# Designs tried in a protein design run: peptides against a protein of PDB entry 4LZF. Part 163

Target 1, 155 residues: chain A of PDB entry 4LZF
Amino acid sequence: GGRLVVFPNGTRKELSADGQTVKVMFFNGDVKHTMPDQRVIYYYAEAQTTHITYPDGMEVLQFPNNQTEKHFPDGRKEITFPDQTVKTLHPDGREESVLTDGTIIQLNPDGSKVIQFNTGQREIHTADFKRREYPDGTVKTVYSDGRQETQYPTG

## One batch from the design tools (peptide; made by RFdiffusion4, then SolubleMPNN)

Design b2_p30_7_s4 (from b2_p30_7, 19 letters changed)
Fold by OpenDDE base, seed 3:
Structure b2_p30_7_s4 (fold): chain B 155 residues (1-155), chain A 30 residues (1-30)
Amino acid sequence: as target 1 above (155 residues)
Amino acid sequence: SAAAAAALAAEQAELEKELKELKEKHKKLL
């Protein structure tokens, strides 16, 4: 059978019958589970937040507002927002957001921005211009000096 | 045992610290 230890401070420690699972219920309501696969699951009672740590260094945070964060061992971070937008932060400083409508927004370390719209249009922002590319091959550019250029598709 | 209780008390303190850090991280994302 399992074993339960209750400490004077109100903390409880439960061992499974097979000894593979350990559950610590702290006096403040926090909970720590050590699982057979060596993942550790923390529940913070006050914040209603779940924090999972994996043996490979992966961490997963689940917030009460349905936001989820994945912290990868390579330093990459993936955030799933409550609206289900997924934002990836790369170690090189690049950020990529995938919206629920399929639009992709890329922020580059040099400050440039690329938006791939779900309509097939693409918009490129640099220090020198904003450019809109259309599915028909038309390209419209507005330069920082106020000049505008339209390139029409070639037949 | 007293030793086991002390160890769990120390673990509690670490979890409280982590909770504080998580709260601050969450706040920055809102």
Scores: peptide ipSAE 0.232, ipTM 0.814, DockQ to the pose 0.189
Fold by OpenDDE base, seed 4:
Structure b2_p30_7_s4 (fold): chain B 155 residues (1-155), chain A 30 residues (1-30)
Amino acid sequence: as target 1 above (155 residues)
Amino acid sequence: SAAAAAALAAEQAELEKELKELKEKHKKLL
């Protein structure tokens, strides 16, 4: 059978029968759960947040509002918002958001923005212009000076 | 036994230290 140790301060330590699972229930309500796969699950009672650490350095945060954050060993972060939008933060400063409708929004380190709409249209935002690309090959550009240009598909 | 009581006290102190470290880690994450 398992073993339960209750400390005078109210902290509890539970060991599985095989010794592969250890659960520490701290007196403040926080929990540390060490699993056979060597992942560690922390529960912070006050914040109601779950934090999972993996042996490879992956970390997963689960917040009470249903937001989930994955922190990859390479420095990349992936945030799943409550609305199920997924935002990826890259170490180079690039940010990508995938909306539930399939729209992809890319923010580049140079400040440019690219929106790939679910309709197949693409919009590019730079300091100099906003450009809309259409699936038929038409391109409409509005420059910062107010000039507009339309490029028609060749063929 | 006195040895068992000392071992229990030592483990409790270690877990209290760990809790403190976890609180500090949490503060950095939130």
Scores: peptide ipSAE 0.237, ipTM 0.814, DockQ to the pose 0.858
Fold by OpenDDE base, seed 5:
Structure b2_p30_7_s4 (fold): chain B 155 residues (1-155), chain A 30 residues (1-30)
Amino acid sequence: as target 1 above (155 residues)
Amino acid sequence: SAAAAAALAAEQAELEKELKELKEKHKKLL
């Protein structure tokens, strides 16, 4: 069978019969669970937060408000907010948010912003202009100097 | 035995150290 060790300080260590699962229940209520696949699941009792570490260096945080954060070995982060918006932070500085309605918001390292609306419209923000692209091919540009340009579809 | 008690005390100390390290990690992450 499994083994249970109870330490004088109140910490408990439980080993599975095969020795592949180890559960440490710390005296403060925190729990560390080492799994056969070498995942380590740590539960912070006070914060009610679960922190999972993977052998490849991936980390996952699960918050009590249903927010989850994935920290990838390449430095990418993926945040799923309670509203189910997913934000990805890329190592190159690019950020993408996917809203529940299908709208995609991209922040680029150069400071430009692109919004791909669920309607098929696209909006591009740069230092020089804001541009709206419509599904029919119409493009409206408002330049930083106040000029406006409309390009109509050909055909 | 004295040896068993010493081993238990050593393991407890290691777990206490680990808990301290995890608490510090928590402060950085959350």
Scores: peptide ipSAE 0.236, ipTM 0.814, DockQ to the pose 0.907
Fold by OpenDDE base, seed 2:
Structure b2_p30_7_s4 (fold): chain B 155 residues (1-155), chain A 30 residues (1-30)
Amino acid sequence: as target 1 above (155 residues)
Amino acid sequence: SAAAAAALAAEQAELEKELKELKEKHKKLL
């Protein structure tokens, strides 16, 4: 069967019968699980945070406020906020937020911003202009010099 | 046995070290 070791400091180590699962219950209340798939699940008792590490370098953090962070091996990070907004941080410096209403906000490395609204409208922010694209094909641009331009759909 | 006690003490020390390292990692992540 399994084995339980109780250390003098109060830490406990539980081994499965096959030795493939190890549970360490530290004296401070922290818990470490090593799984057969080599996934390691660490629970920080004071912070009430779960940290999962995978053999491929993936890491998952689960916070007590229901925020979840995924750290991918490629350097990408995905943050699910308590409101269920999902923010992706890309290695190239691009940031994308997907709101619960389906709106997508993109921050580009060049400083430009693109908002894809759930209505099908798109807004583009650059150093030189703010542009609004409408589903009917209308495009309104406000330039940094104060000039405004409206392009009407063809048809 | 003295050997068993030494092995237990060594494993406990290793786990204490691991806990310390994990706490330090936690402080960097949070």
Scores: peptide ipSAE 0.244, ipTM 0.818, DockQ to the pose 0.957

Design b2_p30_8_s1 (from b2_p30_8, 14 letters changed)
Fold by OpenDDE base, seed 4:
Structure b2_p30_8_s1 (fold): chain B 155 residues (1-155), chain A 30 residues (1-30)
Amino acid sequence: as target 1 above (155 residues)
Amino acid sequence: SLEEEKEKIKKLKEEQEKLLKEHKEFLASL
């Protein structure tokens, strides 16, 4: 059978019969579950936040505002915001945001920005130009010097 | 310890709030 240990401070520790699951209910309301797969589920009662740590170094955070974060062992972070935008932070400094309308915005370490619109249009921002690519193959470029160029599809 | 966990969650919340703020600023820039 399982074991229940009650400490004088009110903390309770519950062990499964096999000893593979440990639940600690702290006197402050925090709860720590150690699972058979060695993941640790920690619930912070005051912050109403769940923090899951995996043995491979993965971490998952669930905040009371419905923000969720995945912290990958490689240093990548994936954040789902309350508005359901998904932002990925890459270790190389690249950032990608996927909006609910399907628009994808990429921020590159060199300061360039790429927007893939849900319409199939693509916009590229660099230090030298802003370029709009259209699904029909038309490309419009506005250069930093104020020049504008339109390339029409060959057809 | 619970004190260690208190400091962890404080840091996690600070980072969470920072990310949310940056996201709101990002959206406002679009």
Scores: peptide ipSAE 0.554, ipTM 0.917, DockQ to the pose 0.877
Fold by OpenDDE base, seed 5:
Structure b2_p30_8_s1 (fold): chain B 155 residues (1-155), chain A 30 residues (1-30)
Amino acid sequence: as target 1 above (155 residues)
Amino acid sequence: SLEEEKEKIKKLKEEQEKLLKEHKEFLASL
């Protein structure tokens, strides 16, 4: 059989019969589960937030506003916002946002921005120009000095 | 300790709220 320990402060600790699962129910309503796979599931009662920590260093957060976060061991973060946009923060400073319509926005460490539209068009923003690439191979560039260039596909 | 966990969740919430704010500002800029 399992073991239940009740502490004077109201905290309870449950151990499975095999000792592989430990559940701590804190007096404040927080719950900590240590699982056989060594993941730790912590529920913050006041915050209504679940935090899962894996032995490889992966962390998963579930917030009450329907935001979820994955914190990878390499320092990458993947955030799913309440609107279902998925944002990835890379350790090199690159950020990628994937919108629900399939549009992808990339922010680069050099300050450049790339938008891949769901239509197949691509837009590139740099300090020197704004460029629009079309599926037919046409490229339109507007330079910071106001010059415009159109490159037509060489078929 | 419970105090350590209380501080941890406070920090996690502050980061979460910051990310959400930045995302809303990002969407408004598109």
Scores: peptide ipSAE 0.552, ipTM 0.917, DockQ to the pose 0.847
Fold by OpenDDE base, seed 2:
Structure b2_p30_8_s1 (fold): chain B 155 residues (1-155), chain A 30 residues (1-30)
Amino acid sequence: as target 1 above (155 residues)
Amino acid sequence: SLEEEKEKIKKLKEEQEKLLKEHKEFLASL
C-alpha cells in the first residue's frame, strides 16, 4: 500500500504503493506532485497557479486568468493569453502573435514587422517603407520619404 | 523550501503580468 507521512507542521506526504508518485500537501495549501515520468506539478494555492516542470527543462504555467505559458528548453516561450492570442517569443528575438481572427504578426529583431492578414494580404514594415502585398501579386510600397510605388503582377 | 517556492511564484507572476500588459499595449497599437 501507499504511505502517508504527516509532519509536525501539518505537511503531508503521500507515496503511491509503487513509490512512483509522490504528493506533498504543504501546510500552506500548496501541492507538489512528482509523477512517474518525473514531471513535477506544483500548485500554488494562494496564486491559484499550476507550474509543471519536465525533466527536459520544459515548463508549463497555468494562471488563474486563463493565461498559459510554455517555456521550452531552447528558450522559446509560447504564451496563450486570456483572449486566446498566442504569442511566441523566439530565442533569436523574433516574436510572433497569432490573433483569433487568424492574423499573424511577426516582430523581427531588426525592428521590422510583418503582418499576415487573414485575407491573404501581407504588410511589411521597415524603417524605410511600408509595403502591402496583395494575393493577386500587386505590391504597394509607401516609402518613408512619402514616395509611393505600385508594382503590378506580371501576367 | 516553501520560501523558495514563494519567491518563484512571485517572479512568475511578475513576468506573467508583464507579458499580459505588453500584449494589451500591443493590441492597442494595432
Scores: peptide ipSAE 0.556, ipTM 0.917, DockQ to the pose 0.881
Fold by OpenDDE base, seed 3:
Structure b2_p30_8_s1 (fold): chain B 155 residues (1-155), chain A 30 residues (1-30)
Amino acid sequence: as target 1 above (155 residues)
Amino acid sequence: SLEEEKEKIKKLKEEQEKLLKEHKEFLASL
């Protein structure tokens, strides 16, 4: 059978019958679960936050405001905000935000920005120009010197 | 230790709040 150990400080430790699951209930209300797959689930009672750590280095955070964060072993981070926007931070410095309407905003390490609108239009911002691409194949470019070009679709 | 966990959660909350603030500022700039 399982075992329950109660410590003098009020901390409790519960062991499964097979010993593969361990639950520690700390005197401050924090709870630590060690699972058979070696993941550790820590609940911070005061902060109402869950922190899951995996043996491969993956981490998952769940905050009381409904923000969730995934920290990947490769250094990538994926944040789901309370508004359900998903932001990905890449190790190379690239950032991507996916809005709930399907719009994707990419920020590149060189300072360029790409917006993929849900309408199929795309806008590219660089130091030298802003370019808008339309679904019909029309491309409008405004250069930093104020020059404007329009390329019309072929066909 | 429980003290180490208190320090961890403090940092995690500070980072979480920073990311949320930056996101709100980002949305306001669109």
Scores: peptide ipSAE 0.550, ipTM 0.916, DockQ to the pose 0.860

Design b2_p30_8_s2 (from b2_p30_8, 17 letters changed)
Fold by OpenDDE base, seed 1:
Structure b2_p30_8_s2 (fold): chain B 155 residues (1-155), chain A 30 residues (1-30)
Amino acid sequence: as target 1 above (155 residues)
Amino acid sequence: MEEELKKKIAEKKAEMEKLLKEHQEFLKQL
């Protein structure tokens, strides 16, 4: 059967019969759980935070405010905010936020910003212009010099 | 749990709070 070890400080260690599952319950309420798939689940009682580490180097953080962060081995980070917005931070510096209404905001390494609205409109911000693209094919551009241009769809 | 792990979590929590604040500010500007 499984084995329970109780340490003098109150820490408890539970081992499964096969030894593949190990649960350490620390005296302070922290928990470390090693799973058969070699993922390790840490629960920090004071912070009420769960930290999962995977053998491939992935890490998952679950915070008490329902924010979740995934740290991928390639350096990508995915943050799910309490409002359920998902923000992805790419190793190249690109950031993408997906709102619950379907709006997508992209921040590019060159400083440009692209907003894809749920209405089908798209807004592009660069150093040189702000551009609004409409579903009907109309494009309105305001250039940094103050010039405005409207391009109408070819029909 | 190991002090290094506790420190790491404290840092992660601080980062989380920063990211949340930045996100909220970002949404206000959208």
Scores: peptide ipSAE 0.222, ipTM 0.813, DockQ to the pose 0.884
Fold by OpenDDE base, seed 3:
Structure b2_p30_8_s2 (fold): chain B 155 residues (1-155), chain A 30 residues (1-30)
Amino acid sequence: as target 1 above (155 residues)
Amino acid sequence: MEEELKKKIAEKKAEMEKLLKEHQEFLKQL
């Protein structure tokens, strides 16, 4: 059967019958849970934060404000904010934010920015211009020198 | 748990708060 060990300091250790699950409940309220899949779940009572580590190097952090951070073995990071925006940071320096309304914002390593609006409009920001593309095919460009250009759809 | 782990989590919490603030500022500029 399973085993429960109670230490003099109040720490408790529970072992499953198969020995594959180990739960340590520390005297301060912290919890360490080792699972059969070798993931380790840490709960920090004072911070109310959960930290999960996986054998492949994956890490997951869950904060009390509902922010979640995933750190992938390839160096990618995924942050889910309390407003449910998902921000992905890629190893190449590219950043993508996906809003709950479906808007996607991309920041590129060269400093350019692309916004794909949920309306189907697209906005492109570079060092030289800001360009807005409309679903009807209209394109408006404002250049850094203040010049403005409108391209009308061919129809 | 080890005090070193608690310190690491405190640092991660501070980083989280910074990221959240930056995100909120970003949304105001959209």
Scores: peptide ipSAE 0.204, ipTM 0.796, DockQ to the pose 0.892
Fold by OpenDDE base, seed 2:
Structure b2_p30_8_s2 (fold): chain B 155 residues (1-155), chain A 30 residues (1-30)
Amino acid sequence: as target 1 above (155 residues)
Amino acid sequence: MEEELKKKIAEKKAEMEKLLKEHQEFLKQL
């Protein structure tokens, strides 16, 4: 069967019968749980935060405010905010935010910004212009020099 | 747990708070 080891400092260690699961309950309320798949689940009692580490280098953080962060081995980060917006930080510096209403915002390394609205409208911000694309094919551009251009869909 | 792990989580919590603040500011600009 499983084993329970109680240390003099109050730390407790539980081992499964197969030895593949190890749970350490520290005297301060922290918990370390080693799983058969070699992921390690840390619970930090004071911070009320869960930290999961995977053998491939993946890390998952779960915060008490319902924010979750995933740190991928390739350097990508995925943050789920309390409002359920999902923000992805790419290694190349690109950022993408997906709102619950379906709006997608992309920040590019060159400083350009693209907003895909849930209405089907798209807005593009560059150093040279702001452009709004409409579902009907109309495109409105405001250039940094103050010029405005409207392109109408071909009927 | 090890003190190094406690420091690491404190740093990550501070980063989390920063990201949340930045996100809230970002939403106000939309």
Scores: peptide ipSAE 0.219, ipTM 0.805, DockQ to the pose 0.882
Fold by OpenDDE base, seed 5:
Structure b2_p30_8_s2 (fold): chain B 155 residues (1-155), chain A 30 residues (1-30)
Amino acid sequence: as target 1 above (155 residues)
Amino acid sequence: MEEELKKKIAEKKAEMEKLLKEHQEFLKQL
């Protein structure tokens, strides 16, 4: 059978019969759970935060406000905000946010920004211009020097 | 748990709060 060790300070350690699961319940309410797949689940009682570590170096954080963060071994981070927006931070400095309405915002390392609206319109921001692309093929550009250009679809 | 782990979580919580605030400010600009 399994084993239960109770320490004088109130900490409890439970070992499964197969030896694949170890659960430590600390006196302060914190929990450490080692799983058969070698992931370790930490629960921090005071912060009400769950922290999962994987053997490949992946980490998952679950916060009490419903924010979730995934930290990948390559340095990429994926944040799911309480509003269910998903933001990805890439090691090269690129950032992408996907809103629940389908809008996608991309921030590039060169400082340019691209917004793909759920309406099919796209807005592009660079050092040289701001451009709006419409679903009908119309493109409006405002250059940094104040010039404006409109390209109409060829039908 | 170990004090180092508690400190790490406190730091991650502070970073989370910062990211959330920045996200909320970003949404106001759209």
Scores: peptide ipSAE 0.223, ipTM 0.814, DockQ to the pose 0.903

Design b2_p30_8_s3 (from b2_p30_8, 13 letters changed)
Fold by OpenDDE base, seed 2:
Structure b2_p30_8_s3 (fold): chain B 155 residues (1-155), chain A 30 residues (1-30)
Amino acid sequence: as target 1 above (155 residues)
Amino acid sequence: SLEEEKKKIKELEKEAEEELKEHEEFLKSL
């Protein structure tokens, strides 16, 4: 059978019968589960937050407002907001947000921005211009000097 | 012996307290 150890400070440690699962119930109400796959699930009782650590270095945070954060071993972070927007922070400084309507917003390390609209339109912002690309192949560019250019699709 | 078991329990209790502190510090770093 399983084993329960109760410490004088009120912390409890429960071992499964197979010894593969360990549950620690801390005196402050926090709970730690060590699983057979070596993932560790820590629950912060006061913050109502769950922290999962994986043996490969992956970490997952689950907040009470339904926000989820994934911290990848490569340094990438993925944040799922309560509204289900997903924001990815890349190690190179690139940021990508995927909205629930399918719109994708990319922020590049050079300060440029790309918006891929759910309509198939794309908008590119650089230091030199703002460009709008349309599904029909039309491209409109507004340069920082005030010039405007329209490229029409080859018929 | 009963004394060895008490020492072991005290060591495990200390480890659990240290681990709890590490988790609390982690949460504060977020």
Scores: peptide ipSAE 0.167, ipTM 0.750, DockQ to the pose 0.032
Fold by OpenDDE base, seed 3:
Structure b2_p30_8_s3 (fold): chain B 155 residues (1-155), chain A 30 residues (1-30)
Amino acid sequence: as target 1 above (155 residues)
Amino acid sequence: SLEEEKKKIKELEKEAEEELKEHEEFLKSL
């Protein structure tokens, strides 16, 4: 059968009958589960935050505001915000945000920014210009010196 | 012996208190 140990300080340790699951209930209300797949689930009672660690180095944080953070072994981070926007931070410094409307915002390590709108329009921001590309093939560029150019589609 | 069991319990309690402290420090770093 399972085993329950209760310590004088109020911490409790429960072992499953097969010994594959361990539950520790700390005296402060925190709970630690060690699962058969070797993932560790820690629950912070006061912060209402869940921290899951996996044997491969994956980590998942779940916050009480419904924000979720995934920390991948390769150094990539994925943040799901309460509004369901998903932001990915890449090890090379590139950041990508996917909005709920399908708009994608890319921040590049060189400081350039690309916005792919759900309308099919694209906007490119560099140190030298801002450029908007339209689905019809029209391209509008505003340079840092204030010059503006419009390129019309070859129809 | 009862004394050995008490010593073992005290050691396990200390380990649990240290683990809890580590988790609290982690949470403060967030």
Scores: peptide ipSAE 0.154, ipTM 0.739, DockQ to the pose 0.032
Fold by OpenDDE base, seed 4:
Structure b2_p30_8_s3 (fold): chain B 155 residues (1-155), chain A 30 residues (1-30)
Amino acid sequence: as target 1 above (155 residues)
Amino acid sequence: SLEEEKKKIKELEKEAEEELKEHEEFLKSL
């Protein structure tokens, strides 16, 4: 049978019969589950936040506003916002956001920005210019000096 | 002995309190 230990401070520890599952109910209302697969599920009662840690070093945070954060062992973070936008933070400093409409926004470590629109248009932002690339091959560039260039597809 | 059991319980309580504190510190870092 399982074992329940109740501490004087109100913390409770429940062991499964096989000893593979441990549930700690802290006196503050927090709950920790240690699973047979060594996954640890921690619930913050006041914050209503769930924190899952995996043996490989992956972590998952689930916030009460429906935001989810995944922390990968390689240092990458993936944030799913309540609006279902997914932002990936790469260890190299690159950030990528995938919007619900399919638009992809990339922020590069050099400060450049690339927007891949769902229409197939691409916009590139650098210190020197903003460039819009169209599916037909037209390219419009606005330089920081105010100069504008349009390159038409060689038809 | 009853005193030894009481000491063990107190130690386990302290461990749980320390663990809780670590989690609280983690939460504050978010």
Scores: peptide ipSAE 0.156, ipTM 0.740, DockQ to the pose 0.033
Fold by OpenDDE base, seed 5:
Structure b2_p30_8_s3 (fold): chain B 155 residues (1-155), chain A 30 residues (1-30)
Amino acid sequence: as target 1 above (155 residues)
Amino acid sequence: SLEEEKKKIKELEKEAEEELKEHEEFLKSL
């Protein structure tokens, strides 16, 4: 059968009969589960936060406000906000946000910003200009000096 | 012996206390 050890401080350790599952219930209310697949599930009782670690180095944090963070072994982070916006932080410093309407916002390490609208329009922000690209191939550019240019698709 | 088992329990208790501390420190880092 399983084994339960109760420590004098109130911490409890439960082992499954096969030894493949370990549950530690700490005296502060925190709970750690070590699973047969070697993932570790830690629950912070006071913070109501769940931290899952995987053997490949993947980590998942689940916060009480319904925010979820995934920490990938390559250093990438993926944050799902309570509003279901997904923000990806890349190791190269690039940030991408996917909004619920399908709009994608990219922040580049050079400070440029690209917005891919759900309408198929694209907007590019640089230090020198803002550019709007339309699905028909029209491109409008507003330069930092106030000059405006429109490029029409070559028919 | 009973004394050896008590010693083992105290060692495991200490390990659990240190592990808890590590997790608490991790949470504070978030």
Scores: peptide ipSAE 0.162, ipTM 0.743, DockQ to the pose 0.031

